# Peptides against a protein of PDB entry 2AKA, part 127

Target 1, 299 residues: chain A of PDB entry 2AKA
Amino acid sequence: MEDLIPLVNRLQDAFSAIGQNADLDLPQIAVVGGQSAGKSSVLENFVGRDFLPRGSGIVTRRPLVLQLVNSTTEYAEFLHCKGKKFTDFEEVRLEIEAETDRVTGTNKGISPVPINLRVYSPHVLNLTLVDLPGMTKVPVGDQPPDIEFQIRDMLMQFVTKENCLILAVSPANSDLANSDALKIAKEVDPQGQRTIGVITKLDLMDEGTDARDVLENKLLPLRRGYIGVVNRSQKDIDGKKDITAALAAERKFFLSHPSYRHLADRMGTPYLQKVLNQQLTNHIRDTLPGLRNKLQSQL

## One batch from the design tools (peptide; made by RFdiffusion4, then SolubleMPNN)

Design b2_p20_7_s1 (from b2_p20_7, 10 letters changed)
Fold by OpenDDE base, seed 4:
Structure b2_p20_7_s1 (fold): chain B 299 residues (1-299), chain A 20 residues (1-20)
Amino acid sequence: as target 1 above (299 residues)
Amino acid sequence: SVAEEVQRALEEVEEFLASL
């Protein structure tokens, strides 16, 4: 079963090369959430490297197809830059920025054309994620006033697909009933069959408040449940705090917190990665027979 | 060609599914 994700990655690369990525309902996980919800930090915590663009406003301006592959070696490859191996993850960040700017220009516009990035690492499980632009209501720079709708339309191209799982990332220090991630997930998955909830910023909640009811799946029930994570602070990121040390601090947070201690073995980034690998593998197994039939009818 | 690459990937999927 461990070979199903790499197999789908080869299909995804082949279809990306012909520009048909939008027309194929490949089994995948789309990552959705508001700006500053912590999406990029969750993805970087899986890799154990800083490699995503950072800044104010919308950072992800094109879909990023992130293919994580367990390997004895650590390097990255882009589909648009075949044959170049990146071992410096700062160069990976710069390439994402350059390739984004090449298509969108300097106006901080968006494009629905994916960037395909494969990361080989001994620290990852096999996992494919599609990082999507953060939902926003406020145009930045020279963005058009309808940028909110452009982002929404882009997200809908992914999350409406039946074979798309939705990783809905919501910050705990904001009203979860108003979560942009959970709202869009409920619109396209009203029965909560395809949605996995991630709750970030649990360490930034007001004193005397907790997200226990959400994490116990009692407030806004999802069939696939919720997983809480603690990301590095912006100060820790700017200070280049080691992700391994941050993961140890996350584990300590859940174990020491009175409201979360009983959930600690089903919380945190390592558990999330394991769950996503298992969920994606099972989803691929269940969907591939149908995809085979569809592809054979299109050849 | 890209079509040949897609066809090879499909064949690998079919072989894998047949081995399960």
Scores: peptide ipSAE 0.043, ipTM 0.708, DockQ to the pose 0.691
Fold by OpenDDE base, seed 2:
Structure b2_p20_7_s1 (fold): chain B 299 residues (1-299), chain A 20 residues (1-20)
Amino acid sequence: as target 1 above (299 residues)
Amino acid sequence: SVAEEVQRALEEVEEFLASL
């Protein structure tokens, strides 16, 4: 069953090459969240490498189709740079930045044109995610005044598709009722059938507060539930703290926290990866018959 | 051609689905 994800990746690559990505409802997971919600940190924790652009403001400015492939070797490949294998993930970050700037220019604008990145690693499960720009209301620098609307429109192109699962990333140290991720998910998935909740920054909550009711699926119920994660702090990232050490600290956090200990086996980044792999595999199996029929009618 | 790649990918999907 794990072989379904690589098979869909080949379809994605083929459709990207013909420019028809918009017309095909391929089974995928779109990652949505407010600016600084921790989306990039979650994705880097899956790979175990620092490879995404960092900074203030809108960091992700193009959709990033991240194809994780379990392999005996570790390297990355871009669809726009066929045949080039990247083994240094700092070079991967620089290529994302350069390819983003090539299309968007220097004004920090956004583009709906995806970047396709495949990462082979022994440390990943087969998983395809579409990282989308962070939702924001405030233009920064030379960004257009309607940037909020442009981001929202871009997100809607993905999350409105029936075969799109939604990974809604929300920080625990902010009011969940005001979560941009959960708001957009509820707009396009009012019954919560396609949405998976991720709660970040659980370690940054005020003393005497917890997200237990959220993680127990009692506050804002989703059919697919919520998974809590603990990312590296900004200080840890700046200090180049190892991701493996951060994953061990995450496990310790859940096991030692009085409000989360009973949930610890259903929390954390490794569990999230497993759940996403299983959910995507099952979703592909359920949607492929319909997709085949649609494709055969277009050929 | 891209069309041939799409066709091959579809055939592999069909073969996989038939093996389930």
Scores: peptide ipSAE 0.051, ipTM 0.716, DockQ to the pose 0.690
Fold by OpenDDE base, seed 3:
Structure b2_p20_7_s1 (fold): chain B 299 residues (1-299), chain A 20 residues (1-20)
Amino acid sequence: as target 1 above (299 residues)
Amino acid sequence: SVAEEVQRALEEVEEFLASL
């Protein structure tokens, strides 16, 4: 079962090279959320490395197809620079920034053209995610005043696809009813069939408040439920706090919290990885027969 | 060609699925 995702990755790479990613409904997980919702931190916690652009404003400006592959070795490869193995994840970050700027220019514009990044690691499960630009209402740099709508339109190209699962990332320290991630998910998946909720910043909730009802799937029910995670703080990221230590702290958080201890085995980044691997594998199995038939009819 | 690469990838996926 674990080998299905890597095989589909080759298909995805081939389609990306044709520029047909918009027309082919490949089984995938799109990551959506507001700016600073913690999307990039979740992805970095999967890899156990700092490798995504960081900063103020819109950081992700192109879709990032992140292909995680379990391997005995640790390195990254980009589809746009085949044959180059990256072992320094800071160089991976710089390459994402450079490749983004190459297409969008220096105006901090956005582009719907994906960056394809494959990460081999002994610390990952096989998993493919599409990190999408964070929803925002505030233009930065030389961005046009309609950047909110441009981002929305870009996201809609992915999340409207029937074979797209939606990883909706929402911070717990904000009103969940106002979550940009859950709003867009509800718009395109009104029955909650394709949406997985991720609740970040559980450690930043006000004293005497908790997200128990959300995590128990009682407040805003999703068929695929919710998983809580605790990411590194911005201070911890800037201080290059070890991700392994952060994962241990996350486990301790859930186990020690009165409202979450009973859920602790179904919470945290490692559990999220497992669930996403399983859900993507099953989703691929269910959708590939139909996709094959569609592709054969177009050839 | 890119089309040939797509076809090969599809075949590999199909072979894998058939082995399950």
Scores: peptide ipSAE 0.060, ipTM 0.720, DockQ to the pose 0.677
Fold by OpenDDE base, seed 1:
Structure b2_p20_7_s1 (fold): chain B 299 residues (1-299), chain A 20 residues (1-20)
Amino acid sequence: as target 1 above (299 residues)
Amino acid sequence: SVAEEVQRALEEVEEFLASL
């Protein structure tokens, strides 16, 4: 069953080359969240490397199809520069920035044209995610005044597809009832069948408060539930804190916290990665027969 | 052609599904 994800990756690459990515309902996980929700940090924690663009405002400006592949070697490849193997993940970050700017220009605009990145690593499970631009209400710099609506329209192209699972990333230190990620998920998945909740910034909650009711799936129930994670702080990132050490600190956080100790084995980044691998594999298995029939009728 | 690449990928999917 683990071989289904690499197989769908080959389909995804082929469709990306045709420019038809918007028209095919491939089984995938779209990652949605407000700006600064911790979305990029979750993805980097899966790889164990810093490789995503960073900054203020809208950082992700094109969809990033991130294909994680378990391998004995560690390197990255882009679909737009086939045959070039990247072993320095800073060069991966720079290539994402350069390829984004090439299409969007200098105005920090957005483009619906995906970047396809494959990462081979011994530290990952097979997993494909589509990282989407962070939702915002406020234009930054030379961004068009309607940037909020442009981002929303781009997200809707992915999350409205029936075969799209939604990874809704919400910070715990904000009102979860007002989460941009959960709002958009509820709009397109009102029964909560396709949505997986990720709760970040649990370590940044006010003293005497916790997200226990959310993590126990009691407040805003999702069929696929919620997983809490603890990302590196901006200080930890700037200080180049090792991701492996951060994952150990995350485990310690859940085990030592009175409100989360009983959930600790179903929390944290490693557990999230495992759940996403299993959810995607099962989703592919369930959707591929229907997709095959649809594709054969269009050929 | 890109269409041939898509067709090959589909055939590989079909072969995999037929092996399950």
Scores: peptide ipSAE 0.063, ipTM 0.723, DockQ to the pose 0.737

Design b2_p20_7_s2 (from b2_p20_7, 11 letters changed)
Fold by OpenDDE base, seed 4:
Structure b2_p20_7_s2 (fold): chain B 299 residues (1-299), chain A 20 residues (1-20)
Amino acid sequence: as target 1 above (299 residues)
Amino acid sequence: SVQEKVDAALQEVDEFLASL
């Protein structure tokens, strides 16, 4: 059963190499959310390394296919530079930025062409995620005035696929009824069958408020439920606070919070990683028979 | 070739499905 995610990764790499990636409904998890919702922080917390581009505005400008592989060794590899092993994750960040700029140019444009990154680590479960550009309403710099719609159209290429699961990332310190992630998920998955909710920034909620009703799946019910996480603050990121220390602080947060203590064993980044591994593995198993038939008809 | 990799991956899919 653990070999299903690596099998689909080999298919994904093969189809990426022939330029057919956009047309194949491969079992995958697309990560969606507004700008600054905490998507990249969730992904870095899985790896335990800082390796994603950071900044204000649109940071992710191409889809990033992140293939996590449990291994005794720690290194990264890109599909576009096969055979180069990256052990410095700062070099991984720089390569993502360089490869993004190579295709999009300097004008902070977007491209639907994925970057494929594989990370081998003893600290990860087998998991494949597609990090997508953050939804925005305001063009910045030299971005076209229709950038909101360009991002939306790019997201729709992924999230409309039947075999795509949706990781909807929403910050708790904003109106969840107005969450960009939950809105797009509801549009393409009106029955909530493919959507997993992630609630970030639970530590930044106003005193006397909580997201308990959301996390208990009572407010906006999803079949796959919600998982709360606590990411590093921007101050912690700038101060290079270790992710392992941040994960310990996250566990302490849920255990000590009166509204979340009873949920603490079903919250946090380690639990989210486990759930996503299980959900993806089961989803691959359920979709693989139909995928085989489609693949044979396209060859 | 890329085609050989696709064919090998499809064979692994078939072997997996046959094991279910």
Scores: peptide ipSAE 0.061, ipTM 0.705, DockQ to the pose 0.687
Fold by OpenDDE base, seed 5:
Structure b2_p20_7_s2 (fold): chain B 299 residues (1-299), chain A 20 residues (1-20)
Amino acid sequence: as target 1 above (299 residues)
Amino acid sequence: SVQEKVDAALQEVDEFLASL
């Protein structure tokens, strides 16, 4: 049976080339979260490479359609520079920054025009994610005073689509009731049918506190549940700590933690990647018959 | 052309759906 994710990737690439990406209800996973929620670290942990822009404030300023493709080779390709293979993931980071700045200018503004990045790797499962700008309430630098609403409007173009799954990324070391990711997910998915919760920074919780009730789906129930992850610290990133070593440390964290040991086989980045691959594949299978009918009516 | 790519992708969708 042909892989459904590569089929939808070809559709995404075709529609991106005609500028109609926002109008298509393609089966996809949109990644939402506040600034510093750990979204970029989750995506880099899937690839096993440092390749996303880093910094203070809004780092992702355009939607990033990240197409992960299992392959015997490791390289990246951008839709905007077809035929160029990137084997250095630092060059991938620089290209994302340059292509973002080309469209948004130097004012750290945002654009709804996606960047399409395909990563071939032996270390990934087939998975397509749309990384969205981090939600913020405070303009940084010369950003427009309404930047919060511009980001919100951009996110709404994706998360309101019925065929969009929502990967809601929330830090455990912040009040979950105040999670921007879960708030926007609850607004557009009030029954929690399309939302997958990711809880980051479990290793940064105060002593004597835990997110057990959240991870057991008891506090804010989602049909698709929650998955806890432990990302590299900023010190680990700056120190060039290997992602493979970080994934081993994450596994050890869940196995050794009294509150999470019983959940450890349903936690961590490798389990999250597997769940997302399965969820997206099943979602494509369920939605593709209806999508065909819609596409034929819009053309 | 872009249209040819869209048509090709739709054909692949149709072929997949016909195989189910």
Scores: peptide ipSAE 0.047, ipTM 0.682, DockQ to the pose 0.716
Fold by OpenDDE base, seed 3:
Structure b2_p20_7_s2 (fold): chain B 299 residues (1-299), chain A 20 residues (1-20)
Amino acid sequence: as target 1 above (299 residues)
Amino acid sequence: SVQEKVDAALQEVDEFLASL
């Protein structure tokens, strides 16, 4: 059996069904970043579809266990509505919103209870990610004044686990020294052993500035390094710009940029998918013996 | 059942680990 990621997905589904997802240190990648850091756009670029909730403020309000499965067919399935195949990714978005609101209520609160979404596609590698709520300092609407801490506590439930890898998503057009993603990653992974850096918005940097030193792993070294990506602009998203065309534009960006050209083969969304698949597969292989022993002691 | 799914998944884990 060569596919370790699908095996862990079956474990995740089984444990989610019994409410024990929080207690098991399953090998996984948690996605962390500030609001508007580009987390959702990175995940949508993997699928090649618009399917995540959009808006201002806290959009992701529950952990989303996103299970990507390479398949000959393209469809999505939720663990909470078994047997329903979604082929319209707008309906996937609406189901995430509805299922989020069902648990959190109308007050835009958060819940630590995951949504489990599986996406079958010929365009994906086997990959499981846990999208987490974006870090924020400012409550919006009817959110509790302590929402920052509630989000932090939720993130900590994932990122403190030894078998959790951290995908730290930071925008390049903001001070990377103040990156919420890198800050939380450094808090729980001070040696940079579990953290993979993603740098978004490289196309939105001021003229004459670049993130070369970060991408070359010189500024804030991570053992697993950094990968730059170029997401669609908000205008491109609103204009329904094709993600495939955006991926071609991303490749062109790295190849044409003087500061990034030499890194271009180790940048972009397709390379990020490949790296994450490999990192997760290797991490599962390394952690699975210990996980088995723990499971046998708890069952 | 949920338990049957857990047991099946654990069996697959064991089979995988035995193949290493």
Scores: peptide ipSAE 0.068, ipTM 0.717, DockQ to the pose 0.670
Fold by OpenDDE base, seed 1:
Structure b2_p20_7_s2 (fold): chain B 299 residues (1-299), chain A 20 residues (1-20)
Amino acid sequence: as target 1 above (299 residues)
Amino acid sequence: SVQEKVDAALQEVDEFLASL
């Protein structure tokens, strides 16, 4: 059985090269969430490497099409610099920053033009995600005053597509009813058919509070449910805490927490990765017949 | 070419769909 995710990756790369990415309803997962919701940390935890831009404010300023491919070797490749293999993930980070700045300029503007990054690793399942700019209400630095709307419009280009699944990343230490991720997901998926909830920062909740009702899918029901994760703290990131050690700490967190212990086998980054691989594979299978017909009509 | 890659990918889609 051919791996459906690599097949769609080849389609995605071909269409990205011709500038048609906006018009193709390819089966994909768009990652949405507020600024500092933990999106980049979730993606880095899948790879097991620090490779995404970090900082205060809007860090992701272009869509990042992240294609994870299970392989015996570990390296990255960009679609914009074909033939260059990156084995240093710091160089991957620098290339994302440079390629972002090349298109957006120095004013921290945004662009809807994707960066296509493929990561081969023994530590990943086959998975393709589109990391989108973090939703923000406050312009930073020289950002235009309408940056909130520019980000929203960019997100809408992805999440309105019927074949787009939505990974809605929300921090648990903030009011979930006010989650920017769940708000935008509910706008384009009011029945919660395409949305997968990710709850981050469960370790940063106030004492005596928990997200149990959310994680049990009782508070804001999604057909595809919620998965809790624990990311590295900013101190852990700055201290270069190993991601493998962080994943072990995440597992320990869920197993030891009175409110989450019964859910622990359906929580954490490894389970999220497995669920996303399965959901994307099934979604590709279900959408391919219709996609074929559309592709044949556009070529 | 880009077209050759698209055609190859479409063929793989067709082969997959025919295997179902």
Scores: peptide ipSAE 0.081, ipTM 0.724, DockQ to the pose 0.642

Design b2_p20_7_s3 (from b2_p20_7, 10 letters changed)
Fold by OpenDDE base, seed 2:
Structure b2_p20_7_s3 (fold): chain B 299 residues (1-299), chain A 20 residues (1-20)
Amino acid sequence: as target 1 above (299 residues)
Amino acid sequence: SVQEKVQAALEEVEQFLASL
């Protein structure tokens, strides 16, 4: 079963090379959330490396198709730079920034044209995610005044597809009823069949508050439920805190917190990776027969 | 060709599905 994800990755790469990415409903997971919701930090915690652009405002400006592949070796490859193996993940970050700027220019605009990044690592499960630009209401700097709508339209190209699972990332230190991720997910998946909730920033909640009812799937029920995670703080990132140490701190957080201790075995980044791998594998198995029929009709 | 790569990938999918 673990071989289904690499198989779909080969299909995805082939379709990306034809420019037909828009017409094929490939089984995938789209990552959605507001700006600063912690999406990029979740993805970096899966890899165990700092490799995504950082900053204020809209950091992800193109869809990033992140293909994680379990391997004995650790390296990254871009579809646009075939044959170049990256072993320094800082160079991976710089290549994402350079390739983003090449297409969008210097005005911090967005583009719907994906960047395809494959990461081979012994520390990952087979998993393909599409990181999407963070939803925003306020243009920053030279961004176009309609940037909110441009982002929304781009997200809709992914999340409206029937074979797209939605990883809805929401920060716990903000009103969950106002979560941009859960709003867009509910709009395109009103029955909550395709949506997986991720709750970040549980360590940044006000004293005497918790997200227990959310994590127990009682407040805003999703069929696929919610998983809480604790990412590195901005101070920890700036201090170059190791991701392995951060994952140990996350486990300690859930085990030591009175409201979350009983959920601790169904929380945290390692559990999220496992759940996403299993859900994507099952989703591929369920959707491949229909995809085969559609592809055969187009050939 | 890109079409040949897509066809080869589809055949691999079919073989895999037939093995399940």
Scores: peptide ipSAE 0.033, ipTM 0.677, DockQ to the pose 0.688
Fold by OpenDDE base, seed 3:
Formats: C-alpha cells, sequence, structure tokens
Structure b2_p20_7_s3 (fold): chain B 299 residues (1-299), chain A 20 residues (1-20)
C-alpha cells in the first residue's frame, strides 16, 4: 500500500512535464489557509528542515507540489532541475524563490504553474501535498489590487476537484468561525467529506481559552476530524531552534495541557503526518480505478 | 518523450493495481 503514493508521484511528474496538471483530477491533498496560518511551518515540520520561503506577505506564490518519500538518504530534487540533488535545504529554499521569481517576475505576483519538489528522507512518511498560496485580502508591494481573487481562483482550481482532499490550516489564536481555510473548505466541501482540519498556534491562545471543542470535532464537524499542532514560534524560527526539539516540545504541550491531555495521542505533527499518509493512501486506492479509466480515454 | 513517461507511469500503475 505504501507504494501507491510514489506511483501517483510518477504520474504527477509526467503530467506536470506536459502542463496538464490543472486538468487531471489526481488524488492529492491541497493545503489551504490564510496568510500566517502556519501552513509552511507544518510542512517544514514534516521534513524536519527549514526549506520554504519566509517573510511577510504572500510567501507561497506558486503551488508547491511537495512529494515526501521515505528513503535511507536525505536529499531534495526539483522536477525542473532533474539530476541535481540538494542536500542543503537552504539551497532548496533559494531554488523555490528563484523558480518562483522566474515565472511570476519581481512584482510578487502569483502563478498557477506548480513547482514540483521531492524530498527523500528517513524521517518522512510517503506523502504528497500541494502547498497553495495563503489567502489574503490586502495587496502588498507591487501586487495587483485583485490579488485576493487571483489567489482564490488558483485555490479553486485545486480544491474543487473531486479527488482533492483539503488540508484546512487554521490558527487557534484567531476566530475559527472566520477561518479562511474552513470557509473555503465549506464552500467546496459543504458536507465536510474531503476536509481535514489542522489547528495551529494552540500554544498562542489566550490564558483560560482552548480549542478543545474544535479538536473534539464538536464545533465545526468534519468527517475526517481535526488535528492540533504546535509549530515553532517566530522567535524559535529566528533562533534556528531544531525541529526535532520543537516536536518534543509539541508532544509535551499536548500532554501537559489540561484541555488537550486526553487528545494528546491524536495530536501533533507526527500524528498528522501519519493520518495524512493513511488518508492519501486510502484515497488513492479508492480513486485510481476511476482515474485509470479516464486517463485511458484521453490517450 | 513525455508521452512515453506518462505511458510508462500508467503501465506501472496498472501493474501495481493488478497485483492488489
Amino acid sequence: as target 1 above (299 residues)
Amino acid sequence: SVQEKVQAALEEVEQFLASL
């Protein structure tokens, strides 16, 4: 069963090379959320490396197809740079930035053309995610005034697909009823069948408040439920706090928190990664027979 | 060619699915 994800990755790479990614309803997980919701931090925590662009504003400006592959070795490869192995994840970050700017220009515009990044690591489960631009209402710099709508339209190209699962990333320290991620997920998945909720910033909630009802799936029920995570703080990121140490701190957070202790075995980044691997594997198994028939009819 | 890669990937998918 673990071989299904690498198999779909080969299909995804082949289709990416012909520019047909938008037309293929490949089984995938699209990551959605508002700006600063913690999407990139969740993905970096899966890899255990700092490798995504950082900054203020729209950081992700192209879809990033992140293919995690369990391997005995640790390195990254881009589909656009075949044969180059990246062992320095800072170079991975720089390549994402350079390749983004190559297509979008310097105006901080967006493009629907994916970047395909494969990360081999002994510390990852097989998992493919599509990191999407963060939803924002305010143009920054030379961004077009309609950037909000451009981002929305880009997200809709992915999340409207029947075979797309939605990883809705919402910060707990904001009103979850107004979560951009949950709002867009509800628009395209009103029955909550394709949506997995991720609640970030649980450590940044006001004293005496908690997200227990959300995490227990009582407030905004999703069939696939919610998983809480604790990302590194901006201070921890700036201080280059080790992600392994951050994962240990996350585990301690859930175990020590009165409101979350009973959920601790179903919370945190390692559990999220496991759930996503299982969900994607099952989703691939369920969708591949139908996809095969569609693909054979298009060839 | 890209088409050959797509075809090879499809064949691998089919082989895998047939092995299940």
Scores: peptide ipSAE 0.033, ipTM 0.679, DockQ to the pose 0.730
Fold by OpenDDE base, seed 1:
Structure b2_p20_7_s3 (fold): chain B 299 residues (1-299), chain A 20 residues (1-20)
Amino acid sequence: as target 1 above (299 residues)
Amino acid sequence: SVQEKVQAALEEVEQFLASL
């Protein structure tokens, strides 16, 4: 059944070539969250490489369709430059930035036109994610004053689709009841059927506080539950701390924390990757028969 | 054509689903 994700990737690539990616209800996982919620860090931790744009404000300005493929070799390919294999992940980051700027211009605007990136790696499970722009209330630089609404409208094009799963990324060091990710998820999935909660920044919570009730699915219940992760700090990133070492530190964090020790086997980035692979595979299996019938009726 | 690529991808999906 692991081969279902690569199969849907071929459909997704074919539809991307038509320019109609937003109109097709393909089984996918959309990643949503506020600015600085840790979305990009979660995706980089899956690959084990630094390859996403970084900076202040809105970093992701186009949807990024990230197709992870388990392989004996490590390289990346873009749909917009077929046949070029990237083995340096810094060049992957630069290509994302260049291709973003080519379409959005210099004003740091947003575009709904996706970038399609496939990463082959021995360190990944088969998984496809759509990274979406971070929700913001404050325009930065030359951004249009309505940028909040433009981002929201772009996110809604993905998360309103019935076959879209929602990876809602929320930082633990902020009020989770006010999480932009959980708010948008609840708006389009009021019964919590399509939403998977990710809680970041558990290591940055105030002393004597914890997110145990959230992680135990008691505070804001989701059918698919919550998974806590610990990302590298900005200091760790600037210091080029190895992602493998960060994953070991994450495991140690959960095992040593009195509030999370009993959950430790159902927490962390490796467990999240496994759950997302399984959830997406099952979702594809359940949705493909209906999608096939719909597509055949449109041809 | 774009339609031919979509059709080919659908046929691959159908073949895979039929093999399950």
Scores: peptide ipSAE 0.043, ipTM 0.693, DockQ to the pose 0.727
Fold by OpenDDE base, seed 4:
Structure b2_p20_7_s3 (fold): chain B 299 residues (1-299), chain A 20 residues (1-20)
Amino acid sequence: as target 1 above (299 residues)
Amino acid sequence: SVQEKVQAALEEVEQFLASL
């Protein structure tokens, strides 16, 4: 079963090369959340490297298809520059920025055309995620006044697909009932069959408050449940705090917190990665027979 | 061709599924 994700990655790469990525309902996980919800930090914590664009406003302006592959070696490859191996993850960040600007121009516009990045690492499980632009209401720079709707329309191209799982990333230090991620997930998945909740910023909640009822799946029930994580602070990121040290601090947070200690073995980034690998593998197995029949009818 | 690569990938998926 571990080999199903790499097989779907080969299909995804083949379809990307013909420009039909948006039209094929491939088994995948789309990552959705508001700006600063912690999406990029979750993805970097899986890899154990800083490699995603950072800054104020909309940093992700194209869909990023992130293919994680367990390997004895550590390197990255882009579909748009085949045969170039990146071992410096700062160069990976710069290539994402350059390839984004090449298509969107300098005006901080968005494009629905994906960037395809494969990361080989001994520290990852096989996993494919689509990082999507953060939901926003405020245009920045030369962005059009309707940028909120353009982002929404882009997200809808992915999350409306039947074979798309939704990783809904919400910060705990904001009203979860008003979460942009959970709102869009509920719109396209009203029964909560395809949605996995991620709760970030649990360490930034006000004293005397907790997200226990959400994490126990009692407040806003999802069939696939919720997983809490603790990401590095912006100060820790700017200070280049090691991700391995941050993962140890996350484990300590859950074990020491009175409201979360009983959940600690079903929380944190390593558990999230394992759950996503298992859920994606099972989802691929369940959807591939139907996909085969659709593809054979189009050939 | 891209079509040949798609077909080859589909055949690999089919072979894998048949081996399960």
Scores: peptide ipSAE 0.025, ipTM 0.662, DockQ to the pose 0.663

